# Designs tried in a protein design run: peptides against a protein of PDB entry 5OK6. Part 167

Target 1, 215 residues: chain A of PDB entry 5OK6
Amino acid sequence: ELPGLDSQWRQIENGESGRERPLRAGESWFLVEKHWYKQWEAYVQGGDQDSSTFPGCINNATLFQDEINWRLKEGLVEGEDYVLLPAAAWHYLVSWYGLEHGQPPIERKVIELPNIQKVEVYPVELLLVRHNDLGKSHTVQFSHTDSIGLVLRTARERFLVEPQEDTRLWAKNSEGSLDRLYDTHITVLDAALETGQLIIMETRKKDGTWPSAQL

## One batch from the design tools (peptide; made by RFdiffusion4, then SolubleMPNN)

Design b2_p27_2_s3 (from b2_p27_2, 10 letters changed)
Fold by OpenDDE base, seed 2:
Structure b2_p27_2_s3 (fold): chain B 215 residues (1-215), chain A 27 residues (1-27)
Amino acid sequence: as target 1 above (215 residues)
Amino acid sequence: SPALEELRRQMEEAEERRREEEEEEEE
């Protein structure tokens, strides 16, 4: 059952869990398609529950590039294409209006960057490969705040590398050259890694030599 | 290093083969 229109507006816009709530690192926020959100605003501000301005179920279809992987379109802009809501506000709207059948929620995390919190709408998607099998990639999402050490651990896990095996990473740069990721304590952001970038995991040989040193 | 150049070449060839395979799956 829908709450009163004034109650809906207060809960979503002006509440402690409203749209203007301060961002907190690690919290989940959700994207709502801008046209739907504006229709909802018009409905609750109109003061008539029987109005033809009823927004219907939440439909974020225009934000997706595909309905298979549910990837977002590139270049979406906050306030133009979508609105960000805290988890509590999102769950209220979904409970009141529903979400389009089969469509997943667009959940994103608040990350802490130097001197700013933001919702990370576009995590970095890396192509992880082994030095000896470059044709078999594992696509994995990382936060810009994740360490290169986490990328390395994730690659080791995906490729079932034994704990005693020594491994290191290389990144293919925009010039097509390979840059070695020496420092595992820096972030994905600090390493300037980008979506679609190829990351090569090199495994040390049993003789103690590196494959890249013998070529 | 010649090693990195050879590794780069192998990567370019692997990416080319992958694109050819993707084009063959779309036809």
Scores: peptide ipSAE 0.037, ipTM 0.570, DockQ to the pose 0.075
Fold by OpenDDE base, seed 1:
Structure b2_p27_2_s3 (fold): chain B 215 residues (1-215), chain A 27 residues (1-27)
Amino acid sequence: as target 1 above (215 residues)
Amino acid sequence: SPALEELRRQMEEAEERRREEEEEEEE
């Protein structure tokens, strides 16, 4: 049974865990398609539960590029294409109206940047490869706030690199050259790494030389 | 990928030079 319309509005918009609550790093937020959300707002503000403005079940189909991998369309804009809700508010709406059958929730994390908290709608998908086998990639998702050190550790784990083996990273840039990722303490954002970018893990030779070193 | 082809080329050239240096030290 649906709560009273005023109760729904207060719970989702004005509650301590509502849409306008402060962002906190590491918390989950969810995307809701904008037209559905606006129809819900009109319904609960109208004061008539039997209104023709009833929004029906949540359907985010227009936010997905495909119904196989459930990837978001590129270039979606907050406030135009979707709204962001904290986990509590999302779960309330899903419990009241339902979610379209077979459609996954669009969960995203709050990240901390130097001057702002934001929901990271588009994490970075990197293509990890070894220097000697460029044909085998591992696609791995990273936050813009993750360190290059985490990317390196993840690459070592995916390629089953032994602890005693020394490794380093290269990024293929937009100009088609290779940039060495020297500082492992900088973030994915600071290194300007982007989705679909190729990251090459180079392994040091047993003789102590690097494959890419010009002798 | 041109960048990867260039890295491979550099690695192959570095491996070739290393073999030439090892052969010159054995002679």
Scores: peptide ipSAE 0.074, ipTM 0.567, DockQ to the pose 0.038
Fold by OpenDDE base, seed 4:
Structure b2_p27_2_s3 (fold): chain B 215 residues (1-215), chain A 27 residues (1-27)
Amino acid sequence: as target 1 above (215 residues)
Amino acid sequence: SPALEELRRQMEEAEERRREEEEEEEE
């Protein structure tokens, strides 16, 4: 059942638990398509529950580039294309109006960057490959705040590398050369890794030599 | 990528050399 219009507005826009609440690292926030949200605002501000301004089900279709992987379109802008709601507010709206059939929620995490918290709308998608099979990539999402060590562990897991095998990473740079990721403690952001970037996992040979040492 | 192709080439050449060395040690 739909709450009263004033109650809806207070639940969603309340600065303590609503849209304007402070961001906290690790929390989930959700994207809502801007036009739908504006329609909802007009509806609840109009004071007439029977008005023609009823927003209907939440429909984020315009935010997706595909309905297979449910990837977001590139270049979406907060406040223009979408609004961000905390999980509680999102779940209220979904319970009241529903979500378009078949559409997944657009859930994103708050990350902590140097000096700011933000909702990470676009995590980094890396193409992980092995040095000996560059033609077979695994696409994996990482936060900008994830360490290179996590990227390495994830690559090892995806390629079923045994614990005793020694491995290291290389990143293909914009010039097409390979940069060694020496420091595993820096973040994906610090390493300036970007979506679509190829990351090569090199495995040490049994003789203790590295395949790339002959380079 | 030219750099990846070069890396791959160098790795394949390194594996080939290792195989040749292993075959020469068995003779």
Scores: peptide ipSAE 0.048, ipTM 0.540, DockQ to the pose 0.062; fails the geometry check
Fold by OpenDDE base, seed 3:
Structure b2_p27_2_s3 (fold): chain B 215 residues (1-215), chain A 27 residues (1-27)
Amino acid sequence: as target 1 above (215 residues)
Amino acid sequence: SPALEELRRQMEEAEERRREEEEEEEE
């Protein structure tokens, strides 16, 4: 059942679970397409539940690049293309109005950067490959706050590398050369890794040599 | 990518040279 219009407005905008609540690292937030949200605002502010301003189901279709992978369009801007809602507010709106059939929620995490909390709308998608089978890539999503060590562990897991096998990472740069990722304690952000970047996992040989030692 | 194919080629050639050197040291 739909709550009263004033109750909806207070719960989504001004409540403890409202849009303007402080960001906290690790929390889930959700994107809502701006036009739908503005229609909802007009509906609840109009004070007439039977008005022609009823927003209908939440539809984020215009935010997606495709309906196969449900990737966001590039260059979306907060407050122009979408609004961010905390999980509780999102779940209320979905319970009241519904979400378009078959469309996934656009869930994102709050990350802690050195001086700011931010909802990470665009995590980094890396192309993971092995040095000996460059034709088989695994696309994996990482936070900018994830360590290179996590990228390496994830690559080892995806390629079923045994615990006794030594591995290291290389990143293909914009010039087409390979930069070795020596420090596994730095973040994806610190390493300046970008979406679509190729990351090569090199496995040490049984003789103790590296395949790249003669490169 | 061409850079990866070149890396693979260099690694294969490096492995072949090491096998040839190991065979020459055993004779």
Scores: peptide ipSAE 0.026, ipTM 0.515, DockQ to the pose 0.065

Design b2_p27_2_s4 (from b2_p27_2, 10 letters changed)
Fold by OpenDDE base, seed 4:
Structure b2_p27_2_s4 (fold): chain B 215 residues (1-215), chain A 27 residues (1-27)
Amino acid sequence: as target 1 above (215 residues)
Amino acid sequence: SASLEKLREEMEAAEEKRREEEEELLE
């Protein structure tokens, strides 16, 4: 059952738990397509529950570039293309109006950057490969705040690297050259890693030599 | 493969460059 229109407005726009709520690192927020949200605002502000302004189910279709992997379109702008809601508010809207059949929620995490919290709408998708099999990539999402050490651990896990095997990372740069990721304590952001970038995991040989050092 | 060889060359060159940079920092 739909709550009263005023109750809906207060629940979703409440500064304590709604859209205006302060961001907290690690929390989930959800994208709502802007036109739907504006339609909802108009509906709940109109005071008539039977109004032709009823928004229907949440439909984020315009935010997706495809309906296969549900990737977001590039270049979406908060306040123009979408609104961000905290998990509680999102779940209320979904409970009241539903979500378009087959569409996944667009869940994103709050990250803490130097001097700012933000919802990370576009995490970094890296193409992880092994030095000896460049044709087999694993696409993995990372936060800009994730360490290179986490990228390395994730690569090791995905490629089933034994704990005793020593590994290191290289990034393919825009010029097509390889930059070694020496410092594992810096973030993905600090390393300037980008979506679609190839990250090569090199595994040390049993003889103690690196494959890169042997032409 | 030719691609792997190129990769090794690129990786080695990058590692060498860094070693040179590290040596310069220690001097």
Scores: peptide ipSAE 0.027, ipTM 0.515, DockQ to the pose 0.144; fails the geometry check
Fold by OpenDDE base, seed 3:
Structure b2_p27_2_s4 (fold): chain B 215 residues (1-215), chain A 27 residues (1-27)
Amino acid sequence: as target 1 above (215 residues)
Amino acid sequence: SASLEKLREEMEAAEEKRREEEEELLE
């Protein structure tokens, strides 16, 4: 059942679960397309439930680059293209108005950076490959706060590497050369890894030599 | 620093040679 317009406004804008609540690391936030949100604001502020300003179901179609993988368009700006809502507020709006058929929610996590909490709208998509089969990539999303150790473990899992096999990572740089990721304790952010970057997993030979040692 | 293609070729060649040597040792 749709609550009263004033109740909707208070729950979404000014409530304990409202849009302006403080960010907390690890919590989920959701993107809402800006035009829809502004139409909702106008509807609830108008005070007339019978108004032609009814926003309809949430439709985030304009935020997506594709309807297959549901990737966001690049360069979307908070406050211009979308608004961020905490999980409770998002779930209220979805329960009241619905979400466009077939569209997934655009869920993102709050991450802790050295001096700020931020909703990570654009996680880093890395292309994971093996040194001996560069043509077979696994695209995997990582947080900027994830460690290189997590990237390595994820690569090992995706390629079904046995526990006894030793592996290490290389990143393709902008010059097309390879930089070895020596420190597995640094973050994806600290390593300056970017979306679409190729990450090569090298597996150590049974003789204890590395394939790249012959280079 | 090596190009990806050079690295691939050298790593593949090194793995092929290793397989040949392992096969010769099993014979």
Scores: peptide ipSAE 0.024, ipTM 0.518, DockQ to the pose 0.058
Fold by OpenDDE base, seed 1:
Structure b2_p27_2_s4 (fold): chain B 215 residues (1-215), chain A 27 residues (1-27)
Amino acid sequence: as target 1 above (215 residues)
Amino acid sequence: SASLEKLREEMEAAEEKRREEEEELLE
């Protein structure tokens, strides 16, 4: 049974636990398509549960680029294309109205940046390759707050690199040259890595030489 | 250095080939 309209409004929009609550690092937030949310606002503010303004199931279809990989469209803007809800508020709306059949929830994490918390709507998708097999890429998502060390470990795991094998990373820059990622303690953000960027894992030869040093 | 240049050329060729294969899959 749907709760009373005033109760719905207070539970979703209140500044303590609703949409306006402070962001906390590591928390999950969810995207809701803006037109659906506005329709819901109009419904609960109208005071008539039998109103023709009933929003129906949550439908985020317009936020997705495709229904296969469920990737978000690029360039979506908070407050224009979507609203962000904390996990509790999202789960209430889904419980009351449902989610469109087959659509996944759009869950995102709050990340801590040097001076601000934000919901990371667009994590960085990196194309991981080996120096000797550039035709086989693994697309992997990373947070901007993840270390280059994590990118390296992830690449080693994906390519089944043995523990005794030594590896290092190179990033292809916008000029098409290769920048070596020397510092593994800096973040993806600090390294200015971007979505779609090619990251090359170089493996040290058994003779102790690097493939890139035999130049 | 010649191997980074070669690696760059091999990367550019592999990306171009991938783009061509993706375009062929979308046609």
Scores: peptide ipSAE 0.024, ipTM 0.546, DockQ to the pose 0.077; fails the geometry check
Fold by OpenDDE base, seed 5:
Structure b2_p27_2_s4 (fold): chain B 215 residues (1-215), chain A 27 residues (1-27)
Amino acid sequence: as target 1 above (215 residues)
Amino acid sequence: SASLEKLREEMEAAEEKRREEEEELLE
């Protein structure tokens, strides 16, 4: 059963626990398609539960580029294409109105940037490859706040690299050349890594030489 | 900095050469 319209508004729009609440790093937030959200606002502000302005179930279909991988369209803008709700507010709306059948929630994490918290709507998708088999990639999502050390550990895990094997990373730059990722303590953001970028894991030879040292 | 294609070709050639040298040592 739907709660009263005033109760819905207070639960979702309040500045302490609703849409306007402060962001906290590591929290989950959810995207809601803007047109649906505006329809809901109009419904609850109208004060008539029997109004023709009833929003129906949440439908984020316009935010997705595909229904296979449920990837977001590129270039979506907060406040234009979608609104962000904290987990509690999202779960209330889903409980009251439902979510379109078969459509997954669009969950994202709050990240800590040097001066601000932000919901990371677009994590970085990197193409991880080995130096000797550039044709076999593993696409892995990383936060902009993840370290290059995490990218390296993830690459080692995906390629089943033994603990005793020494490895290092290269990034393919925009000019098509390779840049060494020397500092493993900097973030993906600091390294200026982008979605779709090729990251090459080089494994040290048994003789103690690097494959790239002969180049 | 080498291009990716040049790096690939040079690394593939270096691996092939190592394989040939390892095969010659086993004969």
Scores: peptide ipSAE 0.021, ipTM 0.505, DockQ to the pose 0.060

Design b2_p27_3_s1 (from b2_p27_3, 11 letters changed)
Fold by OpenDDE base, seed 5:
Structure b2_p27_3_s1 (fold): chain B 215 residues (1-215), chain A 27 residues (1-27)
Amino acid sequence: as target 1 above (215 residues)
Amino acid sequence: SEGAELAAAIAAAPVPQPTLNPDVLAP
């Protein structure tokens, strides 16, 4: 049974635990398609539970570019295409109205950026490759707040690099040249890494030389 | 040479395109 319309509004649209509450790093938030949300707002504001304005189940179909990997369309904008709800509010709406059959929730994390918290709707998808086999890529998602050190560790793990092997990263830049990712303590954001960017893991030779020294 | 092959392969690899990430990159 749906709670009273006023109760729904207060539960979702409040500044303490609802849509307007402060962001906290590491928390999960969920995307809701904007038209559905507006329809819900109209329904609960109308004061008639039997109104033809009933929003039905949550349907985020228009936010997805595919129904295989459930990737978001590029360029979606908060307030235009979707709204963000904290986990509690999302779960309330799902419990009241349901979610479209087979459609996954769109869960995202709050990240801590310098002087601001944001829900990271688009993590960075990097193409990881080895210097000696550029044709075999592993696509891996990273937060903008993840360190280059994490990218390096992830690359080492994906390519089964032994602990004794020395490795370093290069990024292919927009000019087609390679930039060395020297500092492993900076973030993906600080390094200005972008989705689809090729990241080359170079492994040091047994003779102690680097393959790139021959470029 | 291995270096020349690497250089050629890197040159042939896709150039990264700017990512539309409004939640992070938008002011």
Scores: peptide ipSAE 0.067, ipTM 0.692, DockQ to the pose 0.701
Fold by OpenDDE base, seed 1:
Structure b2_p27_3_s1 (fold): chain B 215 residues (1-215), chain A 27 residues (1-27)
Amino acid sequence: as target 1 above (215 residues)
Amino acid sequence: SEGAELAAAIAAAPVPQPTLNPDVLAP
């Protein structure tokens, strides 16, 4: 059942638990299409439950590039294209109005950057491959705050590398050469890894030599 | 701040569809 209009406004816009609440690292936030949100604001601020301003179900269709992979369009801007809501507020709106059938929620995480918390709307999508089978890729999303060590562990898991096998990573750079990712403690951000970048996992040979040492 | 610029860049970063061109990895 829909709560009163004033109650809806307070639940969603309240600075303690609503849209304006402080960001906390690791929290989930959700994108809401801006026009829908504005329509909702107009509805609840109007004080009239008249169906003429009723926003209907949440429809984020305009934010998606495709309805197969449900990827976001590039270049979306907060406050222009979408509004960010904390999980509680999102779930309230979904419970009250519903979400368009078949659309997934657009969930994103708050990340901690050196001087700011931010909702990471565009995580880094890396193409993971093995040095000896470049034709088989695994696309995996990482936070900019994830370590290279996590990328390596993820690659090992995806390729079913045995614990006793030694592996290391290379990144293909913009010049087409391979940069060795030596430090596994730095972040994806620090390593300047970008979406669509090819990451090659090299596995040490049984003889103790690296394949790349023979190139 | 460098952090704010980076945060803005991260938020605005295009999600390129990775096309693995196998020819680019050929020695």
Scores: peptide ipSAE 0.016, ipTM 0.414, DockQ to the pose 0.035
Fold by OpenDDE base, seed 2:
Structure b2_p27_3_s1 (fold): chain B 215 residues (1-215), chain A 27 residues (1-27)
Amino acid sequence: as target 1 above (215 residues)
Amino acid sequence: SEGAELAAAIAAAPVPQPTLNPDVLAP
């Protein structure tokens, strides 16, 4: 059952727990398509529950580039294309209005950047490969705040690398050059890694030499 | 050589296209 219009507005727009509340690192926020949200605002501000301004089910279809993988369109802008809601507010709206059938929620995490928190709407998807088998990739999602060390550990795990095997990463640049990711303490952001970028895991030879030393 | 083959294979691998995350990179 829908709560009163004023109650809906206060619950969703409440500065302590609603849309305007401070971001906190690690929290989940959800995207709501802007036109739907504006329709909802008009509905609840109109003061008439029987109004023709009823927004219907939440429909984020315009935010998706595909309905197979449910990837977001590139270049979406907060406040123009979507509104960000904290998990509690999102769940209220879903409970009141429903979500379009078969459509997944668009959940994103708050990340900590230098001097600011942001909702990471576009995490980085990297293509992980082994140096000796570039045709077999694992696409893995990372935060911009994840360390290169985490990328390396993830690659080792995905390729079932034994603990005694020594490995390192290379990033393929847009110009086709390879940069060694030697500092594992820097972030994905610091390393300027981007979605779709090829990350090559090199495994040290038993003789103690690196394959790339012969390149 | 193994190195030359590896270099060629790496060179032939897909080149990433630059992507920007406006929510992260924008002030």
Scores: peptide ipSAE 0.030, ipTM 0.657, DockQ to the pose 0.721
Fold by OpenDDE base, seed 4:
Structure b2_p27_3_s1 (fold): chain B 215 residues (1-215), chain A 27 residues (1-27)
Amino acid sequence: as target 1 above (215 residues)
Amino acid sequence: SEGAELAAAIAAAPVPQPTLNPDVLAP
């Protein structure tokens, strides 16, 4: 059963788990399409439960670029295209109004950047490959705050690299050359890695030489 | 040679396209 309109407003906007609550690193937030949210606001502010302004089920269709991978459209802007809700608020709205059939929730994490907390709406999607087999790619999402070391570990795991095998990463740059990711302590952000960027994992040879040393 | 394979991989790899990540890159 839907709670009273004032209760909905207080729970979603002004509650301890409301839209305006402080961001906390590691917490999940959810995107809601702005038009739907504005309609909901108008509905609950109108004071008439039978109003024609009833928002219906949450529909985030306009935020997606595809319905296969459910990737977000590029360049979406908070407050223009979507609003961000804490997990609790999102779950309340879904419970009250439902979510459009087949659509996944758009869950994102709060990250800690060098002076600000943000909901990371666009994590970095990297294309991981081995130096000797481009056909076995793994697309993996990383936070901008993730270390290159994590990217390397993830690549090793995805390619089932044995612990005794030495590996290193290269990033293909905009000039079409490879930049070695030698510092594993810097972040994805610091390394300026971008979505769709090819990351090549090089494996050291049994003779102790690197394949790239022969280039 | 393994070096040639790497070179081929480099050549075949797509050029990264700048992505707009306003939530991270916007001040």
Scores: peptide ipSAE 0.060, ipTM 0.681, DockQ to the pose 0.694

